# Peptides against a protein of PDB entry 6B4J: the designs that were tried, part 195

Target 1, 315 residues: chain A of PDB entry 6B4J
Amino acid sequence: DITMQWYQQLQDASMQCVLTFEGLTNSKDSQAKKIKMDLQKAATIPVSQISTIAGSKLKEIFDKIHSLLSGKPVQSGGRSVSVTLNPQGLDFVQYKLAEKFVKQGEEEVASHHEAAFPIAVVASGIWELHPRVGDLILAHLHKKCPYSVPFYPTFKEGMALEDYQRMLGYQVKDSKVEQQDNFLKRMSGMIRLYAAIIQLRWPYGNRQEIHPHGLNHGWRWLAQILNMEPLSDVTATLLFDFLEVCGNALMKQYQVQFWKMLILIKEDYFPRIEAITSSGQMGSFIRLKQFLEKCLQHKDIPVPKGFLTSSFWRS

## One batch from the design tools (peptide; made by RFdiffusion4, then SolubleMPNN)

Design b1_p24_8_s3 (from b1_p24_8, 13 letters changed)
Fold by OpenDDE base, seed 5:
Structure b1_p24_8_s3 (fold): chain B 315 residues (1-315), chain A 24 residues (1-24)
Amino acid sequence: as target 1 above (315 residues)
Amino acid sequence: SEEIMKELKEFSEKIKPVTPPLLP
């Protein structure tokens, strides 16, 4: 189908990117190894410094990332670093930067949901200026969280159980699969980051241009989820995460059509989730139920906690 | 409802995102 073709194209592009910079990553030369490590730090450290503290600091981080991607020298670890130091430097930095954004969804957003917004606005702004970084963000996101596509990986004959578990997004270490709660926490973080990216624009860019991966992709995601059979605990969890983060934006953008979607979720899809929900999974189900009922009753979806205000950008 | 489903399908086709070409 078209969705699986898109998934595969992004994975292929990501694999081709890795092959392009393999000379840098596999080099035995001491100078090449140093350049690799400096570029990796220059790409990833600024992303780790993203916080909700001040808009001015977020601008500095954005400018540093953009400067690096533009071939300008940046200071990292007390050294001047540039992608021009190696022919594969730009491809390597784009790949590692995209990987780091998704990792912040998996780790930071998973633990602190409000962190989604400052990370997402930087990612969106960089994507607007550097579309290849956006494609690589999707590739990394889809590989770690197939539910972000969305699709459900299938077990193939002869596949090891551990490999299937990894395809589903589970971490498997020393033949031990990740606990379901930790798995869902990481998936939630990545879905929340994605839901933030599709609605946010960098406020200091050219706002006259169309969002490179905007709310229409959010609508597509919801439509695709509703066309799939629900998964126990997973669907209720991630549908809630998605709607909590981008439901207000979807409501403002699509108005009456979004409310029809929400009614369809409540009346037709929600009973299907209920039918597969065990007593031990009732928490995620109840949370989604209460959210939908409250939104329909009040005819409003609240602005998510951590949403960036005008006061943030003046700080 | 069947009517809501029909309307949403029509709307979804109208706003369906075009997958942009991947950059090399």
Scores: peptide ipSAE 0.292, ipTM 0.793, DockQ to the pose 0.203
Fold by OpenDDE base, seed 3:
Structure b1_p24_8_s3 (fold): chain B 315 residues (1-315), chain A 24 residues (1-24)
Amino acid sequence: as target 1 above (315 residues)
Amino acid sequence: SEEIMKELKEFSEKIKPVTPPLLP
């Protein structure tokens, strides 16, 4: 399976990256530990500062991240920090930065859906300049949310149930599996972030360049979902999340073909979702239904709430 | 419809992203 090969390749690259900077992460030296912590903060704090408030602040954050990745010193925690402080510093920062972007999907976007857009535009812009960060974003995203690939992890003989649950994206702590609502909330955040990344371009970059992971991947994602059996509650939830965030962009890009896909979703795929939806899962089902019906009726998909406008960039 | 599915499949293959080679 080409999709599984791609998944595995990204995971392997991510694992190799971890091995590359293990000297920094496992060092017992006090200076190396300090450098590690400073680099980790320098990579992650700017991402946590991303907000919907002002485009100017978003630019400052972007410039800081880009400067760090470019080997320039940046101010972090009152200190000058550079990836050049350690030979493994760049790999470590790229990995931690990518991890943090996905974590913001998992946490911030999960709680505040509008946060997807400012996070995504920074991630997209950084990905354009630093492709390795993009690959690592995908690796982290795919590992935490296999539905972003998409694929459904399979139970293997001899696998512990907890390990299978983790492969499905559940958090398992002290033999307690995460509640379904929390699981879906986190998955929703990550899918929404992904759906935002594939449509957004950093406005201060070279706009003539091809998006490193653009809307064609959104089309691929939808096509792959439609080729899979629906998963109870998960498919209805994530399909809605995806379409709410990037449906307008896909509509603009693919026009008639997108509407054909939306009709196919409503007429052929939606009944399959319905067939596996229990009474306790009707919320996600109804939400998807209403969204599809509204979009088809109006022949329009609304611009998602929180979409970045020209006024945002002038603030 | 089967026709719509065929058209969408053809279109999907046309615009399918080539998995970029992972940068070493």
Scores: peptide ipSAE 0.293, ipTM 0.790, DockQ to the pose 0.201
Fold by OpenDDE base, seed 4:
Structure b1_p24_8_s3 (fold): chain B 315 residues (1-315), chain A 24 residues (1-24)
Amino acid sequence: as target 1 above (315 residues)
Amino acid sequence: SEEIMKELKEFSEKIKPVTPPLLP
């Protein structure tokens, strides 16, 4: 399976990255620990500062992240920080930055769906300039949300239930599995972030270049989902999240072919989702149904709430 | 319809993303 090979390749690259900076992370030296913490803050704080407030502030954040990744010193926590402070500094920063982008999907976007767009446009722009960060974003995303690949992790013989639950993306703490609503909320945030990344380009970059992970990957994702058996509650939830965020962009890009896909979802895939949806899980299904019915009726998919406009970039 | 599915499969193959090489 090409998809699983790609998944595994990204995970392997991520693991190799961790091994590369293990010296920095495991150091008992006080200076190395300080450098690690400074680099971690420098990589993650700018991402946490991303907001929908002003395009100018977003540009400043982008420039700071790009400067850090370019080996330039940046101010963080009142100190000058550079990846050159340690031989493993760049790998560490790339990894932590990518991890933080995915965490913002998991946490911020999960709670505030509109936050997907400013986070995604920065992530996309950084990915364009720093492809390794993009690969690491995918690796982190895929590990936390296998549905972003998409695939459904399989239970293997001898596997602990908790480990299987973690593979499915659930948080398990103190032998307690995460509640389904919280799980779906986190998965939704990550899918929404991904759906935003694949459609957005940093406006101050070289727009003549092809998007490093563009809408063709969105089409691939949809195609793969439709070729899979639906999961109860999960498929309806994430399919809605994905289409709400990138459906308009996919419609514009693929036009008639995209409408054929929506018809296929309505006519062929909906009954399959419905067949596995319990009465207590009808909320996600109804939401997807209403969305698709509205889109098909109006022959339009609305621009998602929070989509960045020209006015945002002038602020 | 089966026809729509066939057309979508053909289209999907046409626009299939090439997985970029991972940087070492």
Scores: peptide ipSAE 0.295, ipTM 0.793, DockQ to the pose 0.214
Fold by OpenDDE base, seed 1:
Structure b1_p24_8_s3 (fold): chain B 315 residues (1-315), chain A 24 residues (1-24)
Amino acid sequence: as target 1 above (315 residues)
Amino acid sequence: SEEIMKELKEFSEKIKPVTPPLLP
């Protein structure tokens, strides 16, 4: 399967990256530890500062991240920090930055869906300038949310239940699996972030270039989901999340073909979701139903709440 | 539905993203 090959290639690249900077991460040297911590903070703090407040502040954050990745010194924690402080500094920063973007999907977007857009536009812009960061974003995303690929991890004989639960994207702490609602919330956040990334371009970049991971990947994701057996609660939840965030963009891009896709979802795929939906899981199902019915009735998909407007970039 | 599925399949093949080359 080409999709599984792609998944594995990204995971292998991510693992190779970790191995490359292992000397920095495992160093017992006090100076190396200090550099590691400074680089980690320099990579992650700007991402945590992303907000919907002002476009000018978002540009400052972007410029800081780009400067760091470009080998320029940046101010972090009252110190001048550069990836040139260690031979493994760039690889480490790229990995930690990518990890942090996905973590913002998992945590911030999960709790505040509107946060997807400012995070995604920065991620997209950084990806355009630093393709390796983009690959690492995908690797982190795919590992935490297999449904973003999409694929469903399979239980293998001899596998510990906890390891299988982790493969499915669940957090397991102290032999306690995460509650289903919290799991779905985190998965939703990551899918929403992904759906935002594939449609957004950094407005101050070279817009003549092709998006490094654009809406054609959104179409691919939908097509692959529709070719898979639905999972209870998961499919209805994530399909809604995806369509709510990028459905308008897909509609504008693919027009009549996208409406055919929505009809196929409603007529052919939706009954399959219904058939596996228990009475306790009707919430996600009903939400997807109402969304699809509304979109088909109005022949329109609304612009998602939190979508960045021209006024945002003038602030 | 079968006709729609056929048309969507043809369209999907046309716009299918090429697996981006992994940058080494």
Scores: peptide ipSAE 0.270, ipTM 0.796, DockQ to the pose 0.204

Design b1_p24_8_s4 (from b1_p24_8, 14 letters changed)
Fold by OpenDDE base, seed 5:
Structure b1_p24_8_s4 (fold): chain B 315 residues (1-315), chain A 24 residues (1-24)
Amino acid sequence: as target 1 above (315 residues)
Amino acid sequence: SEEIKKELLEFSKTIKPVTPPLLP
């Protein structure tokens, strides 16, 4: 399966990255530990600041992240920090930065859907300049949310139930599995972030270059979902999240062909979702149905709330 | 409709990365 091969390649690249900086992470040396902590803060703090800033401040954060990845010293926690302080510093920072972007999807976007756009535009711009960060974003995203690939993990004989639950994206703590509502909330945040990344370009980059992971991957994602059996509650929820965030962009890009896809979802895929939807899960299904029916009726998909306008970049 | 599926399948072949074939 080509999709599973791609998934595995990204996971392997992520694992190789971890092995590369293992010397830094496992060091007992006090200076190496200090460098590790400084690099981790320098990589993650700027990303945490994205959700609360205007366009001008977003540019400052982007420039800081790019400077760090370019081997330039940056100020973090009142200290000068550079990836050149350790031979594994760059790999470590790239990994932690990518991890933090996905974590913002899981936490911030999950709670505040509009936060997807400023996070995504920075992630997209960094990915354009630093492709390895993009691959690591995908690796982290796919591992936490297999539905972003998409695929549905299968239970293997001899597997512990908790390990299977973790493969599905559930958090398991003290032998307690995460509640379905919290699980879906986190998955929704990550899907919304992904749907934002594939449509956004950093406005101060080289616009002549092709998006490193653009709307063509959005089409691929939808096509793959339609070729899979729906999963109870999950498919209806995440399909809605995806279409709400990137449906307008896909409509603009693929026009009549995208409308045909929406018709196919309504006519052929909805009955399959309905057949596996319990009475307690009808809310997610109804929400998707109403969204799709409204879009088809009006022949328009609204621009998502929080979409970055020209006025944002002038602020 | 079967016609829509066929058209979407043909179009999907033009999009890179390769999309899975739509079910008939």
Scores: peptide ipSAE 0.478, ipTM 0.901, DockQ to the pose 0.133
Fold by OpenDDE base, seed 4:
Structure b1_p24_8_s4 (fold): chain B 315 residues (1-315), chain A 24 residues (1-24)
Amino acid sequence: as target 1 above (315 residues)
Amino acid sequence: SEEIKKELLEFSKTIKPVTPPLLP
């Protein structure tokens, strides 16, 4: 399976990255520990500062991240920090930055769906300049949310149930699995972030270049989902999340073909979702239903709430 | 519609990376 090969390749690259900076992460030296923490903060704090407040502030954050990745010193925690402080610094920062972007999907976007867009545009812009960060974003995303690939992890013989639950994207702490609502919330955030990334370009970059992971991957994602048996609650939730965030962009890009896709979703796939939806899971199902019906009725997919406007970039 | 599925399948082949077939 090409999709699984791609998944595995990204995971292997991510694992290799971790091995590359193992010396930094496992060092008992006090200075190395300090550098590690400084680099980690420098990589992650700017991402946590991303907000919908002003385009100018978003540019400052972008410039700071780009500067850090470019080997330039940046101010973090009152100190000058550079990836040059350690030979493994760049790899570590790229990994931690990518991890943090995905974490913002998992946490911030999960709670505030509109936050997907400012995070995604920075992530996209950084990805254009630093392809390795993009690959690591995918690796982190895929590992935390296999539905972003998409695939359904399979239980393997001899696997612990907890490990399988973790593979499915559940958090398991102290032998307690995460509640389904919290799980879906986190998955939703990550899918929404992904759906935003694939459609957004950093406005101050070279727009003549092809998006490093563009809307073609959105089409791929939908196609793959439609070829999979729906999962109860999960499929309805994430399909809605995806379409709400990138459906307008896909409609504009693929036009009649996208509408055919939407009809196929409504007529063929949606009944399959219905068939596996319990009475307690009707919320996600109804939400998807209403969205599809509204879009088909109006012959339009609305621009998602939080989509960045020209006025945002002038602020 | 089976026709829609066929059309989407053919269209999907034009999108890189190659998308999985939409037909069962």
Scores: peptide ipSAE 0.402, ipTM 0.852, DockQ to the pose 0.143
Fold by OpenDDE base, seed 2:
Structure b1_p24_8_s4 (fold): chain B 315 residues (1-315), chain A 24 residues (1-24)
Amino acid sequence: as target 1 above (315 residues)
Amino acid sequence: SEEIKKELLEFSKTIKPVTPPLLP
């Protein structure tokens, strides 16, 4: 399976990255520990400052992240911080930055769907300049949300139930599994972030270059989902999240072919979703159905709420 | 529609990375 090979390759690259900076992370030296914490803060704080307030502020955040990744000193917590402070500093920062982008999908976008766009445009722009960060974003995303690949993890013989639940993307703390609503909320946030990344380009970059992970991956994601048996509640939820965020962009890119995809979803895939949907799970199914029916009826897919406008970039 | 699936399959071959074939 080509999809599973790609998944595994990204996970292996992520694991190798962790091993590469193990000297920094496992150091008992006080100075190395300080450098690690300073680098971690420098990588993650700018991402947490991303907001929908002003394009100028978003540019400042982008420039700070790019400067850090370029080996330039940046101010963080009242200190000058550079990846050159340790030979493993760059790999560590790339890993922690990518992890933080995915975490913002899991937390911020999960709670505020409109936050997907400013986070995604920064992530896309950084990915264009720093491909290693992009691969690590995918690795973190795929590990936390296997539905972003997409694939459904299988229970292996001898596996603990808790480990299987974690593979499915559930949080398990003190032998308590996460509630389904919280799980779906986090998965939704990550899918929405992904759907935003694949369509957005940093406006101050070289737009003549091909998007490093563009809408072609959106088409691939949909095609793969349609080839999978639906999961109860999960498929209807995440398919809606994906289409709401990137459906307009996919429509513009693939036109008639994308409308054929939507017809196929309505005619062939919806009955399969319905067949596995219990009465208590009809909410996600109905939401997807209503969205798709509205789009097909109006022959239009709305621009998602929170999409960055020209006025945002002038602010 | 089988026709739609066939058309989408042919179109998908033009998109890189390669998309999985649509199941009938």
Scores: peptide ipSAE 0.456, ipTM 0.873, DockQ to the pose 0.143
Fold by OpenDDE base, seed 1:
Structure b1_p24_8_s4 (fold): chain B 315 residues (1-315), chain A 24 residues (1-24)
Amino acid sequence: as target 1 above (315 residues)
Amino acid sequence: SEEIKKELLEFSKTIKPVTPPLLP
């Protein structure tokens, strides 16, 4: 399976990255520990500062992240920090930055769906300049949310239940599995972030270049979902999240062909989702159904709430 | 629906990366 090969390739690259900076992460030396902490803060704090307040502030954050990745010194925690402070510094920063972008999907976007857009436009712009960060974003995203690939992990003989739950994307703490509502909320945040990344370009970059991971991957994702058996509650939830965020962009890009895909979802895929939906899970299904029926009736897909306008970039 | 599936399958072959074939 080409999709699973791609998944495994990204996971292997991510694992190799971790091994490359293991000396920095496992060092008992006080100076190395200080450098590690400074680099981790320099990589992650700017991402946590991303907001919808002003385009100028978003540009400052982008420039700081790009400067750090370019080997330039940046101010973090009142100190000058550079990836050149350690031979493994760049690999470590790229990994931690990518991890933090996905974590913002998992936490911030999960709670505030509109936050997807400012995070995604920075991630997309950094990915354009630093392709390895993009690959690591995918690796982190795929590991936390296998539905972003998409695939549904299967239980293997001899596997511990907790390990299977983690493979499905559940958090397991103190032998307690995460509640289904919290699980779906986190998965929704990550899918929404992904759907935003594939459609957004950093406005101050070279727009003549092809998007490093564009709307063509959105078409691929939908096609793969339609070729899978639906999963109870999960498929209806995440399909809605994806279409709400990037449906307008896909409609503009693929026009009549995208409308055919929406018809196929309504006519062929909905009955399959409904057949596996319990009475307690009908909320997610109804929400997806109402969204698609409205889009097909009006022959339009709304621009998602929080989409960055030209006025945002002038602020 | 079968006609739509066929048309979408042919279109999907033109998209890079290659999409999986649509199920009948």
Scores: peptide ipSAE 0.490, ipTM 0.893, DockQ to the pose 0.143

